Peptides against a protein of PDB entry 4HTP. Designs and how they scored, part 82

Target 1, 231 residues: chain A of PDB entry 4HTP
Amino acid sequence: SQTVASHVPFADLCSTLERIQKSKGRAEKIRHFREFLDSWRKFHDALHKNHKDVTDSFYPAMRLILPQLERERMAYGIKETMLAKLYIELLNLPRDGKDALKLLNYRTPTGTHGDAGDFAMIAYFVLKPRCLQKGSLTIQQVNDLLDSIASNNSAKRKDLIKKSLLQLITQSSALEQKWLIRMIIKDLKLGVSQQTIFSVFHNDAAELHNVTTDLEKVCRQLHDPSVGLSD

## One batch from the design tools (peptide; made by RFdiffusion4, then SolubleMPNN)

Design b2_p16_4_s2 (from b2_p16_4, 9 letters changed)
Fold by OpenDDE base, seed 2:
Structure b2_p16_4_s2 (fold): chain B 231 residues (1-231), chain A 16 residues (1-16)
Amino acid sequence: as target 1 above (231 residues)
Amino acid sequence: SEADALLERLLAELEA
């Protein structure tokens, strides 16, 4: 079935997240999220104009924005050290070189940027001069690949995990990979609380999530901001 | 906004 997520580039979500992160004030952060959400809802209405009973919702994006609330997908089994090794291999970085050491020793402050402990930022700077300027993945494709990783982790198929990771990496810009890493590690560093994200999405979202702990249900039932739980 | 531009592009693709 046709979904909004199958049309929205992952790059657009990443650009929104980047804007949110760079914004200093809560109000500005909220504005960027709201603009993305409103655009999503408008596109949904256009896409499904002739189909009233669709299960499509903001869930594909929401589960990437709030990855700590993911309950459908199993654990990835991916840590920063694994990603570091993968990048060293993929980019053919000398193991004793500066960039390889930055990735492996990401917790040690080695640079002037103060990015110590943020693997995603370190990876971004290593990737920026070496990767595509624009990615080709949709939000749906990203979720499909992440589903594959989780499934193969459960099945202990390390080779297939690597394959899916390579697909994600090779089809993504440095900026997209920065955010993808943060999604996998489940730390986006947006500077906005979960409560704020829910409040912008729908007035009843936090309450419904507290009761159900089901992010998809929250996104589906509260898709229309004008329709409440009691309606 | 960039979000609006994206939406317009996506909508144009659906109409095409």
Scores: peptide ipSAE 0.079, ipTM 0.747, DockQ to the pose 0.843; fails the geometry check
Fold by OpenDDE base, seed 5:
Structure b2_p16_4_s2 (fold): chain B 231 residues (1-231), chain A 16 residues (1-16)
Amino acid sequence: as target 1 above (231 residues)
Amino acid sequence: SEADALLERLLAELEA
């Protein structure tokens, strides 16, 4: 069946996250998230206009925005050091070169941008001159590739993990890869709390999640902002 | 561009 996630570019989510991160005020951060969510809901209504009984929801996007709450997908088994080594190999960076050393020693401030300790930002600057300007992946495709990584990690198939990571990298811009890294590491650094994200999504979302710990159930049961838990 | 050349190399590795 067709889903909203199969039509929404991953680039659109990343652009929204970038706007949220750059915004200083809580109100502006909330506005950017709300605009994305409203657009998603409008598209859902249009896509499913003639189908009342659908299980499609905001879950594919929500699990990328709140990756620390993921319970369906197994662990990736990926850390910053692994990603650093992968990028050095894939980009054919000299091992003793400036960019390779930046990736490996990301905790030490070596640049003017003050990005020490933020591997995703270090990677972004290395990738920017070396990657596509615009990616081609949908949110569904990103989730499918992440599912593959988790499954292959469980199966101890490192070669297949590398293959899926290569697919993500070759079809993503530097900006999209920055956010993808943060999703994998499970730290988006948005400057807005989980509680705020839930409150914008639905008034009862935080309560339902506290009881069920099931992000998909939260997204399905509370897909309509006008229908509460008691209705 | 350098970016295009790097991408082509990466794509070739995916096909193998």
Scores: peptide ipSAE 0.006, ipTM 0.413, DockQ to the pose 0.027
Fold by OpenDDE base, seed 4:
Structure b2_p16_4_s2 (fold): chain B 231 residues (1-231), chain A 16 residues (1-16)
Amino acid sequence: as target 1 above (231 residues)
Amino acid sequence: SEADALLERLLAELEA
């Protein structure tokens, strides 16, 4: 069946996340998230106009926005060091070069940007002059590839993990990769709490999640902001 | 860039 996630570019989510991150105030951050969510719901209604009973929900996006709450997908087994090595190889960076060293020593402050400890930001600056300007992945495709990575990690198939990562990387802009890295590492640095995200999504979302710990159930049951848990 | 071209080639290989 068709899903909203199969139509929404991953770039759109990343642009939203970027706007949220750059916003200084809570209200502005909330606005950007709300706009994305409202657009998603509107598209859902249009896509499923003739189908009242669908399992499609905001879950594919929500699990990327709140990756620390992921319970369906197993661990990726990916750390910053692995990604650094992969990028060095993929981009054919000199191992003793400035960019390779930045990636490997991401915890050490190197320069004026204050990006120490934020691997995703360091990677972004390395990737920006080297990667495609526009990505081609949908949110569905990103989730499919992440599922593959988790599955392959469970199966201890390092070669297949690398293959899936290459698919993600080669089809993503530098900005998209920055956010993808943060999703994999499970630290988006949005400056808004989980509670805030849930509150914007639905008034009962935090409560339902606290009881069920099931993010998909939360997204499905509370898809309509006007329908509460007690209804 | 050369790096961009490499990524494009790798993508093409994955799609083949």
Scores: peptide ipSAE 0.008, ipTM 0.414, DockQ to the pose 0.031
Fold by OpenDDE base, seed 1:
Structure b2_p16_4_s2 (fold): chain B 231 residues (1-231), chain A 16 residues (1-16)
Amino acid sequence: as target 1 above (231 residues)
Amino acid sequence: SEADALLERLLAELEA
C-alpha cells in the first residue's frame, strides 16, 4: 500500500529537525514542525484522494520524532560505544587517530565546539568530510531498517544488525546520520517538549496518548486536526 | 523551507 512515508525523503525530516534545533524560540521551533506536518497532511490528502479508509498516518514520522514513545519496535541494543566502533571500522579510521578517539571518548570535551556528551554531533563532524552529501532513504526505508535492527537484536543476530546499520550509514548524509543516531539513542535534543509536539499535531493528542500510550493510534485517530476525540 | 519545497515537488509529481 502507498504511504506518505514511502515518498518523503528522510533528508526532509532531518532538515526540519535541524531547523527546529537551531531555532532559539519556541514559536520558531513550532513553526518549522507545523510546516513539515502541514505539508505531510497535504501530501496525504493528495496521495489518498481516491482511497477511503486508509490506515496511513503521520506515525512513521512521529515515531522518529518521539522515539522514546516507541512501543511497536523492540530495543535496538545499540549504544554510542557500538556506533563509535562501527564508524571507526567503516570509515577505516586509525584507532589511535584523533577522530577515532573523539568518537570513543565523546563524553570528554576535546575541542572548542562544546559538543561534549553529544555523540551525534561528534559523529557529524567526523562524517561530514567522509560521507555522501545527499542521502537516498525515505522515511519508510529508515523505519524498515530500524525494524530490522530491532528484530535482529531480539534474535541475537549481530551480523544482520551490522548489515542494516551499514545500509543506513552508506545511504545517508552526515546530517541524516546525526539525526539517525539521535533517533536510535532516543534523544533528539530539539529543545521542544513532547507536549508541544503533541499540541501542534492535534489538540487532543496528549490526552489520547496519556490514555492509550499508543503513538500509532494517536496519529491515526487524530490525523485530521479539525476532528476531535469527541466527534 | 527545503522540506516544504520537496513536499511541493512531490505533490506536483502526484498531480502530473
Scores: peptide ipSAE 0.090, ipTM 0.748, DockQ to the pose 0.760; fails the geometry check

Design b2_p16_4_s3 (from b2_p16_4, 9 letters changed)
Fold by OpenDDE base, seed 5:
Structure b2_p16_4_s3 (fold): chain B 231 residues (1-231), chain A 16 residues (1-16)
Amino acid sequence: as target 1 above (231 residues)
Amino acid sequence: SESEKLLEELLKKLEE
């Protein structure tokens, strides 16, 4: 079945997240998220115009925006050190070179930029001159690859984990990889709370999530912002 | 907005 996530480029989500992060005020952060959400809902209505009973929802995007609330996908088993080594290998970086050392020693504040401890930002600057300007993955494809990583981690298939990671990396821009890393590590650093995200999504979202702890149910049941839980 | 542009592009793909 066709889903909104199968049509929305992952790059568009990343651009939205980047705008949210760069915005200083809460109101501007909310505006950027709301614009993305409204566009998603409008596209959903157009895509499913002739189908009333669809299970499609904002869930594919929401689980990437709030990765700490993920309950369906198991652990990735991926840490910053693994990613650092993978990038050094993939980009053929000299092991004693500045870029390799930046990735490996990401916790040490060596630069003037307050990016110490943020592996994703360090990776971004290393990747920017070396990667594609625009990625080719949809939100659904990203989720499929992340599902594969989690499944293969559970099965202890390290070779297949690497394969899926390579697919993500080679088909993504530096900016997309920055956000992908943050999704995997489960820290987006948006500067907006979970409660704010829920409140923008639906008035009853926080309450329903508190009861069910099921992000997919929240997204499905509260897909229409005009229809409440009591309706 | 960029979101509007995205939606327009996506809608065009659906009409194709």
Scores: peptide ipSAE 0.036, ipTM 0.682, DockQ to the pose 0.884; fails the geometry check
Fold by OpenDDE base, seed 4:
Structure b2_p16_4_s3 (fold): chain B 231 residues (1-231), chain A 16 residues (1-16)
Amino acid sequence: as target 1 above (231 residues)
Amino acid sequence: SESEKLLEELLKKLEE
């Protein structure tokens, strides 16, 4: 069955996250998230107008926005060092070159952009002149590839992990890859708390999550902002 | 130079 996530470009989520990150105030950050969420819900209603009792929800997006709360997908087994090596290989960067060294030594202050310790930002600047201007992946496709990575990590299939990563990378812009990296590493640096995200999503979301620890259940049961947990 | 090539082009070559 068709899902909202199968229609929403991953680029749209990344653009939203970028706007949230760049916003200075809590209120502005909330506004950007709310706009994305409202658009998602509107699209859901339109897509499923003639179909009641669908299992489709905001979960595909929420699990990317709050990756630290992921419980369904197993660990990726991917760290910054692995990604650095992968990018050096894929981009055929000289090992002793400036860009390779930036990726490998991402914790060392370079003084240029103040991005020391943020691997995703360092990667972004390396990728920007080398990647597609616009990605082609949907949120569903991103999640499918991430599922593949986690599954193959559990199975210790390193080559298949690399294959899925390559598919993600080759179909993503530099901006999308920045956010993808942060999702994999589970640190989005949005400057907004988990509690705030839940509060915007639904008034009962934080409570339900505290009890169930099930992000999908939270998204499904509280899909309608006007329907409470006790309803 | 290889550094000027787009990622897609580079990846295609690596897969060959």
Scores: peptide ipSAE 0.008, ipTM 0.388, DockQ to the pose 0.023
Fold by OpenDDE base, seed 1:
Structure b2_p16_4_s3 (fold): chain B 231 residues (1-231), chain A 16 residues (1-16)
Amino acid sequence: as target 1 above (231 residues)
Amino acid sequence: SESEKLLEELLKKLEE
């Protein structure tokens, strides 16, 4: 079945997240999220105009925006050190070189950007001059690959985990990889709270999530911002 | 926003 997520480029989500992160004020952060959400809902209505009782919702995007609330997908088993080693290998970085050391020692201040402790930012600057300018993955494809990683981690199939990671990396821009890393590590550093995200999504979203702890259910039941829990 | 423009383009393609 066709979903909104199967049509929306992952790059679009990443661009939105980047704008949110760069925004200083809460109001501006909210505006960027709202614009993305409204566009998503509009596309949903158009895509499903002739279909009733669809289960499609904002969930594929929401689970990437709030990765700490993920309950469907098992643990990835991926840490910063693993990603560092993977990038060193993939990019053929000299092991004793500046960029390899930056990735491995991301917690130590090494540069003027003040990115110490933020692996995703360190990775971004290493990747920016080396990676594609534009990625090709949809939100659905990203979720499929992440599902594969989680499943293979559970099955202890390290080779298949690496395969899926390589597919993500090779089909993503540096900016997309920055956000992908943050999604995997489950820390987006948006500067906006979970409650704010829920409040923008739907007035009843926080309440429903508190009761159900089911992000998909929240997205599905509260898809229409004008229809409340009591309706 | 750039994301909005892309979604709008996708919408136009869907309506064709």
Scores: peptide ipSAE 0.034, ipTM 0.687, DockQ to the pose 0.768
Fold by OpenDDE base, seed 2:
Structure b2_p16_4_s3 (fold): chain B 231 residues (1-231), chain A 16 residues (1-16)
Amino acid sequence: as target 1 above (231 residues)
Amino acid sequence: SESEKLLEELLKKLEE
């Protein structure tokens, strides 16, 4: 069955997240998230106009926005050091070069931008002049690849993990990879709380999540902002 | 907004 996530480019989510991160005020951050969510719901209504009982929901996006609440996927087994080594290999960076050292020593303050400790930002600047300008992955495809990584990590299939990571990297812009890294590491640094995200999504979302700890159930049951838990 | 433009583009693709 067709899903909204199969049509929405991953780039669009990343652009939204970038706008949220760059916004200084809570109200502006909320506005950007709300605009994305409203667009998603409108597209859902159009896509499923003739099918009322669908299981499709905002879950594919929500699990990327709140990756720390992921309970369906097992652990990725991926850390910054692994990604650094992968990028050095993929980009054929000289091991003793400045960019390779920046990736490997991402915790050490070396730059003027104060990006020390933020691997995703360091990676972004290394990738920006070297990667494609526009990615080709949908939100569904990103989730499928992340599912593959988690499954192969559980199975200890390192080569298959690398294959899926390479597919993600080669089909993503530098900006998309910045956010993908943050999703994998489970720290988006949006400057907005989980509770705020839930409150914008649905008035009852935080309560339902507290009871069920099931992000998919929250997204499915509270898909319509006008229909509450008691309805 | 950029989100609105995206929605319009996606809706056009659904109609094709």
Scores: peptide ipSAE 0.031, ipTM 0.685, DockQ to the pose 0.839

Design b2_p16_4_s4 (from b2_p16_4, 8 letters changed)
Fold by OpenDDE base, seed 2:
Structure b2_p16_4_s4 (fold): chain B 231 residues (1-231), chain A 16 residues (1-16)
Amino acid sequence: as target 1 above (231 residues)
Amino acid sequence: SAADELLERLLKELEA
């Protein structure tokens, strides 16, 4: 069955997240999220116009925006050091070179950008001159690859984990990889709270999540902002 | 807005 996530480029989500992060005020951050959400809902309505009983929802995007609330997918088993080593290998960076050392020693305050401890930002600057300008992955494809990583981590298949990571990396821009890293590490640094995200999504979202702890149920049951839980 | 442009693009893809 066709889903909204199978049509929405991952790049569009990343661009939205970047706008949210760069926004200084809460109101502006909310606006960017709301615009993305409204666009998603409109597309959903168009895509499913002739199908009333669909399970499709905002969940594929929401689980990437709130990765700390992920309960369906098991642990990735991926840390910054592993990603650093992978990038060094993939980009053929000299091991004793400046860029390799930046990735490996990402916690050390080095450089003028003040990005010490933010591996995703360090990776972004290393990747920007070396990768494609536009990625080719949809939100659905990203989730599929992340599912594969989690599954293979549980199965202790390191080779297959690497394969899926390489697929993610080679089909993503530097900006997309920055956000993908943050999703994997489960720290987006958006400057907006979980409560705010839920409140923008639906008035009853926070309450339903508190009761069910099921992000998919929240997205599915409250996909229409005009229909409440008591409806 | 960027969101509107995205929606328009996606809608065009559905009609195609």
Scores: peptide ipSAE 0.030, ipTM 0.681, DockQ to the pose 0.823
Fold by OpenDDE base, seed 4:
Order: structure tokens, then sequence, then C-alpha cells
Structure b2_p16_4_s4 (fold): chain B 231 residues (1-231), chain A 16 residues (1-16)
């Protein structure tokens, strides 16, 4: 069945996240998220106009925005060190070169940008001059690849994990990879709380999540902002 | 807005 996530480019989510991160005030951060969410809901209504009782929801996006609340997908088994080594290999970076050392020593403040400890930002600057400008992945495809990574991690198939990571990397811009890394590491650094995200999504979202701890259920049951828990 | 542009693009894709 067709889903909203199968049509929405991952780049559009990343652009939204980038705007949120760059915004200084809470109100502006909320505005960017709300605009993305509203567009998603409008597209959902259009896509499913002739189909009642669909299970499609904002969940595919929400689980990427709040990756720390992911409960369906098992652990990726991926850390910054693994990604650093992968990028060094993939980009054929000299092992003793500046860029390789930046990736490996990402916790050491070496740059003027204050990116110490933020592996994704360090990776972004390394990737920016080397990666394609335009990604090709949809949100659905990103989730499928992340599912594959988690499944293969559970199966202890490191080779297949690498394969899926390479697919993500080769089909993503530097900006998209920055956000992918943050999603995998489960730290988006948006500067907006989980509670705020839920409050914008639906007035009852935080309550339902507190009871169920099921992000998909929250997204499905509270898909319509006008329909509450008691309805 | 960027969100509006996304929506417009996606709607056009559905009509095609």
Amino acid sequence: as target 1 above (231 residues)
Amino acid sequence: SAADELLERLLKELEA
C-alpha cells in the first residue's frame, strides 16, 4: 500500500531538521516542525482520499525525529568509531591525514566551529566537498535500510550492515548524512524537547506516549489533531 | 514556505 513516507524525500525532512536546529527561538523551531507536519497531514489526506481506515501515519517521520523513543527497531550496534572507520575507508582518506584524524578524534576540539563531540557535524564538513549534492532516498527507503541494519545487527552479519550503510551513504547528500548519523546515534541536537514535539503533534500525544510507550500507536491514534483520546 | 513547496510537489506527483 502507498504511504506518505514512500513519497516524501528524506532530504525534505533533513532540511526541516536543519531549519529547526538553526533557529534560535522555541517559537521558530516549533513553526518549522508544524509546517512540515501540516504538509504531511495534508498530503496524507490527498493520498488516502478514497481509502478509509488506513494505518498510514506520521510514524515513519516521527521515529526519525525522536529516535531515542524507537522501540520497534532493535539496536543498530553502530557507534561513532565504526562510522569514522567506514568513512575513512569509503572516502579513501589517508589514515594520518587531517580528515581521518578529525573523524577518529571527534571529541577533541580541533576546529573553530565548536563542533567538539558532535561527530555528525565533523562528518558533514568532511563529506561536503566529496558527496553528491542531491540525495535520492525517501523516508520509507531510509527506514527500510535502518530496519535492515538493525536486523542484521541482531543476526551478527557485519558485512550486511556495512552494505546497508553504504547504500545509505552513497544515496545521500552530506547534509542528509549528517542527520542520518544523528538518527543512528539517537541525538538530533534540535534544541527542542520531546515534550514540545509531542505538544505540536497532538495535545494528547505526551499523555498517550507516557501510558503506552508506543510511538506508532501515538502517531496512528492521534493522527487527526482534532480527535482526542476520549473521542 | 518550504513545507508548502513540498506539498505542492507531492500533490503534483499524485496527479501524474
Scores: peptide ipSAE 0.051, ipTM 0.717, DockQ to the pose 0.971
Fold by OpenDDE base, seed 1:
Structure b2_p16_4_s4 (fold): chain B 231 residues (1-231), chain A 16 residues (1-16)
Amino acid sequence: as target 1 above (231 residues)
Amino acid sequence: SAADELLERLLKELEA
């Protein structure tokens, strides 16, 4: 069935996340998230105006925004060191070169940027001069590729994991890859709490999640901000 | 806003 996520570019989510991260105030962070969410809901209503029984919800985006709450897909089996090696190979970086060493030694970078310990930021600067300006993936496609990675990790198919990672990387901008890395590592560093994200999504979201631990159920049941749990 | 631009673009795509 047609979903909102199949239409929304992953780049647009990443741009929103970037704005949230760059915002210093809680109110501004909330505003950026709310604007994205409201646009999503409006598009949902337009897309499904002639369909009453849809299971489509904000879940495809929410599971990327709150990746630590993911329960549907299993572990990726991907760490920063694996990504570093993959980028070195893919970008044909000299192994003894400055950029390769930055990726491998991301915890103690010698660079001028205060990005010590943030692999995604280090990767971003390495990727920025080398990657596409704009990616081509939708949120749905990103989730499909992440599902593939998790499934193949469970099946111990390393070659297929690499294939899916290469698809993600080659079809994404440097900015999109920064956020993708953070989603995989499950640390977005948005500067806004899980509770705040839930509260903006729906007043009852935190409560329902605490009971069910099912992010998809939360997104589906509380899709309409005007309809509560007791309704 | 960027979100509004997204919505407008997506709505146009839906109408096409």
Scores: peptide ipSAE 0.052, ipTM 0.722, DockQ to the pose 0.982
Fold by OpenDDE base, seed 5:
Structure b2_p16_4_s4 (fold): chain B 231 residues (1-231), chain A 16 residues (1-16)
Amino acid sequence: as target 1 above (231 residues)
Amino acid sequence: SAADELLERLLKELEA
């Protein structure tokens, strides 16, 4: 069956996340998230107009926005050092070159930008002049590839992990890769709390999550913002 | 709004 996530470009989510991160105030951050969510819900209603009993929900996006709450996927087994080495190889960066050293020594303060310790930002600047301007992946495809990585990590199939990572990288812009890295590392640095995200999604979302710890159940049961837990 | 633009694009993709 068709899902909303199969139609929404991953680039759209990343652009929303970028707007949230760049916003200074809580109110502006909330506005950007709400706009994305409202668009998702409207598209859901249009897509499923003739199908009332669907399991489709905001879950595919929510699990990327709140990756620390992921319970369906096992660990990726991916660290910043692995990604650094992969990028050096893929981009054919000189090992003793400035960009390779930046990726490997991402924790070392590079004077001017204050991005010390944020591998995703370091990667973004290295990737920006080298990558596609726009990616081609949907949210569903990104989740499928992340599922593959987690599954293959559990199975200790390193070659297949690399294959899925290469697919993610080659089909993503520099901005999309910045956010993808943050999703894998499970730290988006949005400047908005989990509680705020839940409160915007649904008034009962935080409570239901506290009881179930199941993000999919939260998204499915509270899909309609006008229908509460007691209804 | 940005939301409306996204929705319009997605709806066009659905109709195609």
Scores: peptide ipSAE 0.027, ipTM 0.668, DockQ to the pose 0.780

